# Peptides against a protein of PDB entry 3NZW: the designs that were tried, part 186

Target 1, 212 residues: chain A of PDB entry 3NZW
Amino acid sequence: TTTLAFRFQGGIIVAVDSRATAGNWVASQTVKKVIEINPFLLGTMAGGAADCQFWETWLGSQCRLHELREKERISVAAASKILSNLVYQYKGAGLSMGTMICGYTRKEGPTIYYVDSDGTRLKGDIFCVGSGQTFAYGVLDSNYKWDLSVEDALYLGKRSILAAAHRDAYSGGSVNLYHVTEDGWIYHGNHDVGELFWKVKEEEGSFNNVIG
Target 2, 222 residues: chain B of PDB entry 3NZW
Amino acid sequence: QFNPYGDNGGTILGIAGEDFAVLAGDTRNITDYSINSRYEPKVFDCGDNIVMSANGFAADGDALVKRFKNSVKWYHFDHNDKKLSINSAARNIQHLLYGKRFFPYYVHTIIAGLDEDGKGAVYSFDPVGSYEREQCRAGGAAASLIMPFLDNQVNFKNQYEPGTNGKVKKPLKYLSVEEVIKLVRDSFTSATERHIQVGDGLEILIVTKDGVRKEFYELKRD

## One batch from the design tools (peptide; made by RFdiffusion4, then SolubleMPNN)

Design b2_p23_4_s4 (from b2_p23_4, 13 letters changed)
Fold by OpenDDE base, seed 3:
Structure b2_p23_4_s4 (fold): chain B 212 residues (1-212), chain C 222 residues (1-222), chain A 23 residues (1-23)
Amino acid sequence: as target 1 above (212 residues)
Amino acid sequence: as target 2 above (222 residues)
Amino acid sequence: SLKERLEARYAHETLEPSWTLPP
């Protein structure tokens, strides 16, 4: 798995691969590792698929309850705290979760929280999470700047996941790409890694370790 | 080491068409190398045009299916006999599975039906309730043999247009019910030849807007 | 560092046990 999220002048980019594995077995190439909690909030999945999918869906319900009770959208801080508190209750039980809660509220602006099953909750500008995270960081850190255009930021997110998919055997399938703004998240499509790889190789003259 | 689980073998396969879906399973039930039954159905009509199979440890599978059927009944009771949609069924099954997160049902679950738009739908579940809607999925003993075949024949993976030097992929299209049934039969016939836990009989449940139809085919009894 | 901790945590992690029986 490779997931990433980063803040920039245009909001938040979220990009994830779509491969699920069980040991050496590729269980799926089409897993949705972004959970659309609500139109304004995204959660990412790394680790145990069921743990992430179940509890982030549950989180969505809690966020909806908040909205109904408080007549206001939940903050990213509060949403991530709910999840963090939940995993804390299960600490030591064997949950496997590496998640990013991403959203854009008027109060907070673009906001990313990392939450994992060890109870860690971190606010930050850039996170890569998963077995391919180091490969993603390599590309992302080398090209990141706050002043990226939306187009460049989207490409950078996509390109970083592609790099990870290329080097990490546990990452691949496709890139799902999101742009988060104050108006909510925008889905920017599913990009098959195979097709994307050859396109990028040709256009950039990159991936020279591969002949063909 | 305590092992509460058994493995009763078998294989299941779901394929979604345009306006239909199929869920198939062999009828062999085995423990170790001993055939317990040559005809033990493992694909069930659960009502509301939803078919379900939970393959692996049969005791767990039966328990899960029973719980889901009960859930359907309660849903009708609570919602004025409203039909349970396939997506809601999937969510319900997730909760059933994840409710035993720390002592999981030892099963690979697949359901099939029609979505709210009348399109074929197949949902597959891991033992603890992660689920995905897919065009096709194999589960059970011979899943590793069948799934690559389905990738090739349903999703046309690694197929290219003739004369294009491998540059143009074969376009995706829906398969007819006849084509799907043929693929299912070929899959299980092949699997039976290579896996001892698959064989005896093949039961296929076909879901259309008109309801659930069952077909049965003999497999090798070796 | 945070990066090192994350790398150690996820170095070989996958979305297991998706679509397979537990060991």
Scores: peptide ipSAE 0.027, ipTM 0.763, DockQ to the pose 0.042; fails the geometry check
Fold by OpenDDE base, seed 4:
Order: C-alpha cells, then structure tokens, then sequence
Structure b2_p23_4_s4 (fold): chain B 212 residues (1-212), chain C 222 residues (1-222), chain A 23 residues (1-23)
C-alpha cells in the first residue's frame, strides 16, 4: 500500500494505490483505500484491510451522529480523535491501522491527521503511509511546494503513488486521486498504473530503467 | 499445539453478469489427502435472492452461513418482511466476520445476487470481514489457478483490439449467462486437473430476477 | 523520524489471514 496526503495553497491532495495482498498473492487490484466519510471528510487505509475498513466505516457513523446531535459537521480534529481513542482502547490487541483523516472545515481549514494503531495521532502538512511510503516521499518531498497549482499538486500526488507502485511490489493497481477544498472533496478519477506508467515515461522521459 | 482449524479444500467462484449473477462451487470435501465426501454442497440459497458460500474450514463456513440465514430471518421480523438488499447483506456479513476478529472464521466468503438496480453483484470477503464488490472472484484451494483466468476472460486483462499494436484495450462488456456458465465449467474442469482438493461435482447457482436456479455437472472423481 | 517509524511498522506487518493493505 501507498497512501499520501498533503496540504498546499489549494487545499489537500489525497492519492492512494488500490492493491491488496495476502503474502505474495495479489488479492485485489481494485480496493478502495479512501473512505468518503462525508462530503468534506476522507479517511485513508493502510495495514489490515478489515481493521481499516471496519473502523473507518464505524467512524463514519460516529461522524454522522455528531452532525445529528450538534447540527454541524464534525471537525477533522474531533473525527481523528474519535478514531484515535478507539484504537487506543485496542492497543496491544493486534489491530493494524495506518490512517489519514483529511478534511476541510470552516473552523480548521484544510486539515490532515495521521492516526495509527500504535496510538499515534499527528497533525501535519505531508504524510505518506504504507509499504511504499519511502518511494512516495522521494518524489513528493523533492517536488513539494506550498504554492503548487491545483493541477501540479494533483499530478504530484499521482506521480508519487506511481513511483511507489513501480518500486513497491505491494503497491499498484491504480491511483485514486482526490482534491479536498472548502466546498468538499472532488474525486479526480481512477488511473490505471499500467497505462499511467507508459504515459508518464513518454511525457517525462523518466523511468529509464525500463526499456519500452 | 492444538490447531482449532481444519481445511476441507474445495473451490468457489462468483461472476456477475448484467442482470444475473452466478456462484459456483465444487462438491468435494477433503481432509488432508482423504476425501470425506464427493457431494457436499457448499453454495447455498439464503433467501431474498442471495446466494452464499464460505469456503475453507467447512465447520466455520457452515456456522457462518447459518448465522447469516438467521440474520435474514430476523431482518424480516424487524422490517416487516422487507427484502434484504445485497449491499446490506454484505455489511451484515462483515459484522459477523469481524465479530470474531481475534478468532476468525477460517473461510473465504463470496455472495452473489442482484443489486437494487437489478444488476448482477458479487461480494468477496476476507476471513475477518473486509469486503469488495467485484465482477468476479475465485476462492478456496484453486483460487490461484482460476483467478488469473477470470482476469483474462471476464475482465479482458491483457487483451487488446486487433490491429492496434497493443495500444487499445479490449472493451469491457457483460457476458451472457451461457458464456458465464461455460467459463465456470472450464475453470473447474481445469482446476480439477491440477488440484487434488477440487473435483467430484460442480454446483452452480444462477440468480436472476426470477429467482435462483441450480445446475449440476460432474467433475473428475480422481 | 516519523518516516522511519512508519516504515518500520508497516514493512513487516501482515495480518493473516486478513488481506493486507500493505502498510
């Protein structure tokens, strides 16, 4: 798995691969590693598929309850804290979760929290999470700027996942790409890694370790 | 050390069509190298036009299917005999599986039916309840043999339009029920040849708007 | 670093029999 999220002048970019594995077996190439909690809030999934899917879906329910009770959308801070508190209760039980809660509220602005099953909860501007995270960081950190255009930011997110998919055997399938703004998240499509690889190679003159 | 799990082998396969879905399974039940039964059905009509199979450790599979059938019954009681949708069924099964997160059912679960739009639907579950809707899925002993075949024949992976020099992918299209049944039969026939835990019989449940139909075919009895 | 910690955690954890969204 490779997931990433970063803040920039235009909001948040979220990009994830779609491969699931069981050991050396590719279980799926089409897994949705982003949960759309509400129109303004996303959760990413890395680690145990069931743990992430179950508890982030549960989180969605908690967020909806908050909205019903408080008559306002839940903050990113509160949503991430709910999840963090939950996983903390299971600390030592063997949950495996590496998640990013990404959203936009008027109060907070664009916000990213990292939450994992070790009990870590961090607010930050840039996170890559998964077995391919180091490959993603290599591309992302080298090209990241706060002042990126939306187009460039989207491309950078996509390109970083592609790099990870190329080098990490446990990442691949496709890139799911999101842009989070004040008006909510926008889905920017599913990009097959195979097609994307050759396109990027041709256009950039990159990936010269592969002969086309 | 005590091992609470067995492995009864077998293989299951689900394929979604446009207005139908198929869930198939062999009827062989085995322990190690001993055939326990040559006809032990593992694909079940659970009501509400939902078919289900949980393949792996048969005791766990049977328990899970029984629990789901009970869940369907209770759903009717609680909701004035409302039909359980397949997406709701999938969510319910997730909770059944994840409820045993720390002592999982040792099974690969597949359900098939029609979604709310009348389109064929197949959902696949890991042992602890992660699930995904897919066009096709193989599970069980010979899944590694069958799944690549399905990728090629259902999802047209690595197929290209002739004359395009590999630049244009073969377009996705739905298969007819006859084509799907043929693929299922070919899959299991091939799997039987290469895997000792697959054979004896093939039971296919076909779900349409008219209900569930069953077909049976003989496989090798080696 | 956070990067190193995350790498260490997710590089080796596979939840069997669960599918892994490899960390």
Amino acid sequence: as target 1 above (212 residues)
Amino acid sequence: as target 2 above (222 residues)
Amino acid sequence: SLKERLEARYAHETLEPSWTLPP
Scores: peptide ipSAE 0.033, ipTM 0.744, DockQ to the pose 0.047; fails the geometry check
Fold by OpenDDE base, seed 1:
Structure b2_p23_4_s4 (fold): chain B 212 residues (1-212), chain C 222 residues (1-222), chain A 23 residues (1-23)
Amino acid sequence: as target 1 above (212 residues)
Amino acid sequence: as target 2 above (222 residues)
Amino acid sequence: SLKERLEARYAHETLEPSWTLPP
């Protein structure tokens, strides 16, 4: 798995691959590793598929309950804290989760929290999470700046996942791409890694380790 | 050390068509190298036009299917005999599976039916309840043999239009029920030849708007 | 370091009996 999220002048970019594995077996190439918690809040999934899918869906329900009770959308800080508290209760039980909670509220602005099943909760501007994270960081860190245009930021997110998919055997399938703004998240499509690879190679002259 | 799980082998296969879905399974039940039964059905009509199979350890599979069937009954009771949608069924099954997260059902679960728009639907679950909707899925002993075949024949992976030098992919299209049945039969016939845990019989449940139809075919008995 | 810990967590982990979104 490779997931990433980063803040920039235009909001948040979230990009993830779609491969699931069971050992050396590719269980699926089409897993949705982003959960749409509400129109302004996204969760990413790495680790155990069931753990992430189950508890982030549960988180969505908790966020909705908050909205109903408090008559306002839950903050990204509070949403991430709910999840963090949950996984802490299961600490040592064997949950495997590496998640990013990404959202936009008027109070907080664009906000990203990293939450994992070890109890770590971190606020930050840039996170790559998964077995391919180091490959994604290689591309993302080299090209990141706060003042990226939305178009460039979207491409950078997509391109970083592609790099990881190329080098990490546990990442692949497709890239799902999101842009989070004050008005909510926008889905920017599913991009097959195979097709995307050749397109990028041709346009950039990159991936010269592959002949074709 | 005590192992609470067995492995009864077998293979299951789901394929969604445009306005139908199929879920198929062989009828062989085996432990190690001993055939326990040559006819033990593992694909079930659960009502509300939903068919289900949980393949792996048969005891766990049977338990899970029974729990789901009971869930359907309770759903009708609580919601004035409202039909359970396939997506709601999938969510329910996730909860059944994840409820035993720390002592899982040792099964690969597939359900098939029609979505609320009347389109074929197949959902696949891992042992602890992660799930997704797919066009096709193989599970069980011969899944590793069949799934690549399905990738090629249902999703048209690695197929290209003639004369395009491999640059134009074969377009995706729905398969007819006849094509799907043929594909299922070919898949299981091939799997039977190469895997000892697959054979004896093949049951195919076909879900349409008119209900569930069942077909049976003989497989090799070796 | 945090980075090392994250890398260790996600590099080789496979969960049984579950599919993984690798880690």
Scores: peptide ipSAE 0.036, ipTM 0.741, DockQ to the pose 0.048; fails the geometry check
Fold by OpenDDE base, seed 2:
Structure b2_p23_4_s4 (fold): chain B 212 residues (1-212), chain C 222 residues (1-222), chain A 23 residues (1-23)
Amino acid sequence: as target 1 above (212 residues)
Amino acid sequence: as target 2 above (222 residues)
Amino acid sequence: SLKERLEARYAHETLEPSWTLPP
């Protein structure tokens, strides 16, 4: 798995691969590793598929309850704290979760929290999470700037996941790409890694370790 | 060392069509290298046009299917006999599976039916309740043999238009029920030849708007 | 690192076909 999120002048970019595995078996190439909690809030999934899917779905329910009770959308801070508190209760039980809670509220602006099953909760501007995270960081850190255009930021997110998919055997399938703004998240499509790879290779003259 | 799980072998396969879905399974039940039964159905009509199979440890599979069937009954009771949608069924099954997160059902679960738009739907679950809607899924002993075949024949993976030098992919299209049944039969026939835990019989449940139809085919018995 | 911790956890998974989104 490779997931990433970063803040920039235009909001948040979220990009994830879509491969799931069971040991050496590729269980799926089409897993949705982004949960759309609400129109303004996303969760990413890494680790145990069931743990992430179950509890982030549960989180969605909690967020909706908050909205109904408080008559306002839950903050990204509060949403991430709910999840963090939950996983902390299960500390030592064997949950496996590496998640990013990404959202935009008027009070907070664009916000990213990293939450894992060890109880770590971190606010930050850039996170890559998963077995391919180091590969993604390699590309992302090299090209990241706060002042990226939306187009460039989207491409950078996509390109970083592609790099990870190329080098990490546990990442691949496709890139799902999101842009989070004040008006909510926008889905920017599913990009097959195979097609994307050849396109990028041709356009950039990159990936020269592969002879086309 | 105590092992609470058995392995009863077998293989299951789901394929979603445009306005139908199929869920198929062999009827062989084994323990170790011994055939317990040559006809033990593992694909079930659960009502509301939902078919289900939980393949792996048969005791766990049976328990899970029974629990789901009960859930269907309770749903009707609580919601004035409203039909349970396939997506809601999937969520329910997730909760059933994840409820035993720390002592999981040792099964690969697949359900098939029609979504609310009348389109074929297949959902696949891991032992602890992660799930995904897919066009096709193989589970069980011969899943590793069948799934690549399905990728090729259902999703047309690695198929290209002739004369394009591999530049134009074969376009996706829905398969007819006859084509799907043929694929299922071919899959299980091939699997039976290569895997000792698959064989004897093939039961296919076909879900359409008109209900669930069952078909049975003989497989090799060696 | 998170990667190392998660990889360690996955190494102990014994129930196939439990799906993972490998960290």
Scores: peptide ipSAE 0.037, ipTM 0.743, DockQ to the pose 0.061; fails the geometry check

Design b2_p23_5_s1 (from b2_p23_5, 13 letters changed)
Fold by OpenDDE base, seed 1:
Structure b2_p23_5_s1 (fold): chain B 212 residues (1-212), chain C 222 residues (1-222), chain A 23 residues (1-23)
Amino acid sequence: as target 1 above (212 residues)
Amino acid sequence: as target 2 above (222 residues)
Amino acid sequence: SETLKLLKELEERLKAKYSRKYL
């Protein structure tokens, strides 16, 4: 898996691959690794598919309950804390989760929290999570600027996942891309890695290690 | 060392069509190298136009299917005989599987039916309850032999339009029920030739708006 | 400790034939 999220002047970009594996077996190329918790809040999935899918769905329910009880959307800080507290209770039980909780509230603005099954909870501007994270960081860190246009930021997110899909055997399938603003998240499509690779190679003159 | 899990072999296969879905399984039940039964059905009609199979350790599979059937029954009691949708069934099965997260059902689960729009639907599950809706899925002993074939013949992977020099993919289209049945039969006959845990018989459940139909075909009995 | 060992062993067995999916 390769997931990433970063803050910039235009909000948050979230990009993820879609491969699931079982050892050396490609179990799926079409997994949805982003959960849409509410119109302003996203969760990303890395690690055990069932652990992530089950508990992030549960988190969605907790966030909805908060909204019903408090008559206000839950903060990104509080949502991430709920998940962090949950996984901490299961510490040592063998849960495998690497997640980012990304959202926009009026109080917080655009916000990203990293939460993993070790009990780590971090607020930050840039995170890459998964087996391909180092490959994604290589591209993302080299091109990141706060002042990126929305178009450039979307491309950078997509391009970083593509780099990881190219180098990480456990990442691939397609890129799912999101843009989060004050008005909520916007889905920017599913991009098949096989087609995207050749397009990017032609347009950038990159990936010269592959003969076309 | 105590092994709480057996392996009863077998293979299952689901394919979704436009207005139908198919779930098929062989009828061989085996332990190690000994055939326990040549006809032990493992694909079940669970009501509400949902068919289910949980392939792997048969004791776990049977237990899971029974629990799901009971869940369907209770759903009717609690919701005035409302039909359980295939997506809700998938969520329910996730909870059944994940409820045993730390002592999992040793099975690969597939369900098939129609979604709320009347479109064919196949959902597959890992042993601990991760699930995905797909157009096709093979599970069990010969899944590694069949799944690449399904990628090619159902999802048209690595197929291109003639004369385009590999630049234009073969367009996705739904297969007819006859085409799907042929693919299922070809898959299982081929798998039977190469895998000792697959054979004897093939049972196919076809789900349409009119209900569940069953077909049976003989496989090699070696 | 023994329960954890058993769980790890079970997980390894699950990885072999009916493998848990990882992202």
Scores: peptide ipSAE 0.435, ipTM 0.821, DockQ to the pose 0.222; fails the geometry check
Fold by OpenDDE base, seed 3:
Structure b2_p23_5_s1 (fold): chain B 212 residues (1-212), chain C 222 residues (1-222), chain A 23 residues (1-23)
Amino acid sequence: as target 1 above (212 residues)
Amino acid sequence: as target 2 above (222 residues)
Amino acid sequence: SETLKLLKELEERLKAKYSRKYL
């Protein structure tokens, strides 16, 4: 898996691959590694598919209950804390989760929290999470600027996942791309890595390690 | 060493069509190298136009299917005989599986039916309840033999339009029920030739708006 | 513990045979 999220002047970009594996077996190329918790809040998935899918779905339910009780959308801080507290209760039980909770509230603005099954909870501007994270960071860190246009930011997110998909055997399939603003998240499509790779190679003159 | 799990072999396969879905399974049940039964059905009509199979350790599979059938029953009691949708069934099965997260049901589960728009639907589950909707999925002993075939024949992977020098992919299209049945039969006949845990009989459950139909075909009995 | 050993063994079996999915 490779997931990433970063803040920039235009909000948040979230980009993820779609491969699932079971050892050396490619179990799926079409996994949804982003859960749409509400129109303003996303969760990303890395690690055990069932652990992430189950508990982030549960988180969604908790977030909805918060809205019903408090008559206000849950904060990104509170949502991430709920998940963090949950996984902490299961510490040592063998959960495998690396997640980012990304969203926008009036109180917080665009916000990203990293939460993992070790009990780590971090607020930050840039995270890459998964087996391909270092490959994604290589591209993302080299090109990241706060002042990126929305178009450039979307491309950078997509391009960073592509780099990871190319180098990490456990990442691939497609890139799912999101842009989060004050108006909520916008889905920017599913981009097949096979088609995307050749397009990017041609347009950039990159990936010269592959002879077409 | 304590081993709570067995392996009863077999293979299952789901394919979604436009307005139908199929879930097929062989009828061989084995332990180690011994055939326990040449006809032990493992694909079940669970009501509400949902068919289910949980392939792997048969005791766990049977338990899971039984629990799901019971869940359907209680759903009707609690919701004024409302039909359980296939997506809700998938969520329910996730909870059944994940409820045993630390002592899992040792099975690969597939369900098939129609979604709320009347489109064919196949959901596959890992042993601990991760699930996704797919156009096709093979599970069980010969899944590694069949799944690549399905990628090629259902999803047209690595197929291109003739005369385009590989530049134009073969377009995705729904398969007819006849085409799907043919693919299922070819899949299982081929798997039977190469895997000792697959054979004897093939049972196919076809879900349409008119209900569940069952077809049976003989497989090699070696 | 024996329990931990069993859990590890079960985990490996689940990964290998029945396609426990990792992301």
Scores: peptide ipSAE 0.432, ipTM 0.827, DockQ to the pose 0.296; fails the geometry check
Fold by OpenDDE base, seed 5:
Structure b2_p23_5_s1 (fold): chain B 212 residues (1-212), chain C 222 residues (1-222), chain A 23 residues (1-23)
Amino acid sequence: as target 1 above (212 residues)
Amino acid sequence: as target 2 above (222 residues)
Amino acid sequence: SETLKLLKELEERLKAKYSRKYL
């Protein structure tokens, strides 16, 4: 898996691959690694598919309960804390989760929290999470600027996942791309890695180690 | 070392069509190298036009299916005989599986039915409840032999339009029930030739708006 | 604990034969 999220002047970009593996077996190329918790809040998934899917869905329910009780959307801080507290209760039980909670509230603005099954909870501007994270960081860190246009930021997110999909055997399938703004998240499509690779190679003149 | 799990072999396969879905399984049940039964059905009609199979350790599979059937029963009691939708069934099964996250059901689960729009639906589960809706899925012993074939023949992976120099993919289209049944039969006959845990018989459950139909075919009895 | 060892062994077996999906 490779997931990433970063803040920039235009909000948050979230990009993820779609491969699931079971050892050396490619279990799926079409996994949804982003949960749409509400129109303003996203969760990303890395690690155990069941652990992430189950608990992030549960988190979604908790966020909805908060909204019903408090008549206000839950903060990104509170949502991430709920998940963090939950996984902490299961510490040592063998949960495998690397997640980012990304969202926008009027109080917080665009916000990203990293939460993992070790109980780590971090607020930050840039995270890459998964087996391909270092490959994604290589591209993302080299090109990241706060002042990126929305178009450039979307491309950078997509391009970073593509790099990871190329180098990490456990990442691939497609890139799912999101842009989070004050008005909520916007889905920017599913981009098949096979098609995207050749397109990017042609347009950039990159990936010259591949003949084709 | 204490091993609470057995492996009863077998293989299952689900394919979704436009207005139907198919879930098939061989009828061989084995332990190690010994055939326990040549006819032990592992694909079940669970009511509400939902068919289910949990392949792997048969005791766990049977337990899971029973629990799900009970869940369907209780759903009717609690919701004035409302039909359980396939997506709700999938969520329910996730909870059943994940409820044993730390002592999992040692099974690969597939369900098939129709979604709320009347389109064919197949959901597959890992042992701990990760699930995904797919057009096709093979599970069990020969899944690794069958799944690539399904990728090619159902999802038309690695197929391109002739004369396009590989630039135009073969367009996706739904398969007819006859085409799907043919693919299922070819899959299982081929798997039987290459895997000792697959054989004896093939039971196919076809789900349509009119209900569940069963078909049976002989496989090699080696 | 012995229980943890058993669970790890079970997880390894699950990974090998009926593969838990990882992302």
Scores: peptide ipSAE 0.434, ipTM 0.820, DockQ to the pose 0.222; fails the geometry check
Fold by OpenDDE base, seed 4:
Structure b2_p23_5_s1 (fold): chain B 212 residues (1-212), chain C 222 residues (1-222), chain A 23 residues (1-23)
Amino acid sequence: as target 1 above (212 residues)
Amino acid sequence: as target 2 above (222 residues)
Amino acid sequence: SETLKLLKELEERLKAKYSRKYL
């Protein structure tokens, strides 16, 4: 898996691959590694598929309960804390989760929290999570700036996942791309890695280690 | 040391069509190299136009299917005989599986039916309850032999339009029920040739708006 | 400790025969 999220002047970009594996077996190329918790809040999945899917769905329910009780949307901080508290209770039980909770509230602005099954909860501007994270960071860190246009930011997110998909055997399938703003998240499509690779190679003149 | 899990072999396969879905399984039940039964059905009509199979350790599979069937009954009792949707069934099965997260059901689970729009639906599960809706999925012993074939023949992976120099993919299209049944039969006959845990018989459950139909075909009895 | 060992053993068995999906 490779997931990433970063803050920039235009909000948050979230980009994820779609491969699931079971050892050397490609279990799926079409996994949805982003949960749409509500129109303003996203969760990303890395690690155990069942652990992430089950508990992030549970988180969605908790967020909805918050909205019903408090008559306002849950903060990104609170949502991430709920998840963090949960996984902490299971610490040592063998949960495998590397998650990002990404959202936009009026109070917080664009916000990203990293939460993992080790009990770590971090607020930050840039995270790459998964087996391909280092490959994604290589591209993302090299090209990131706060003042990216929305178009450039979307491309950078997509391009970073593509780099990881190229080098990490456990990442691939497609890129699912999101842009989060004050008005909520916007889905920017599913991009097949095979097609995207050749397109990017042609347009950039990159990936010269592969002869077309 | 005590091993709580067995392996009863077998293979299952689900394919979703436009207005139908198919879930198929062989009828061989095996332990190690001994055939326990040449006809032990493992694909079940669970009611509400949902068919289910949990392949792997048969005891766990049977237990899971029984629990799900019971869940369907209780759903009817609690909701005035409301039909359980396939997506709700999938969620329910996730909870059944994940409820045993630390002592999992040793099975690959597939369900098939129609979604709320009347479109064919196949959901597949890992042993601990991760699930995905897919157009096709193979599970069990010969899944590694069949799944790539399904990628090619159902999802048209690595197929291109002739004369386009590989630039235009073969367009996705729904397969007819007859075409799907042919693919299922070819899949299982091929798998039987290469895997000792697959054979004897093939039972196919076809779900349409009119209900569940069953078909049976002989497989190699080696 | 014994429970943890059992869980690890079960996980290894699951990985070997019926692979848990990882993302």
Scores: peptide ipSAE 0.438, ipTM 0.823, DockQ to the pose 0.220; fails the geometry check

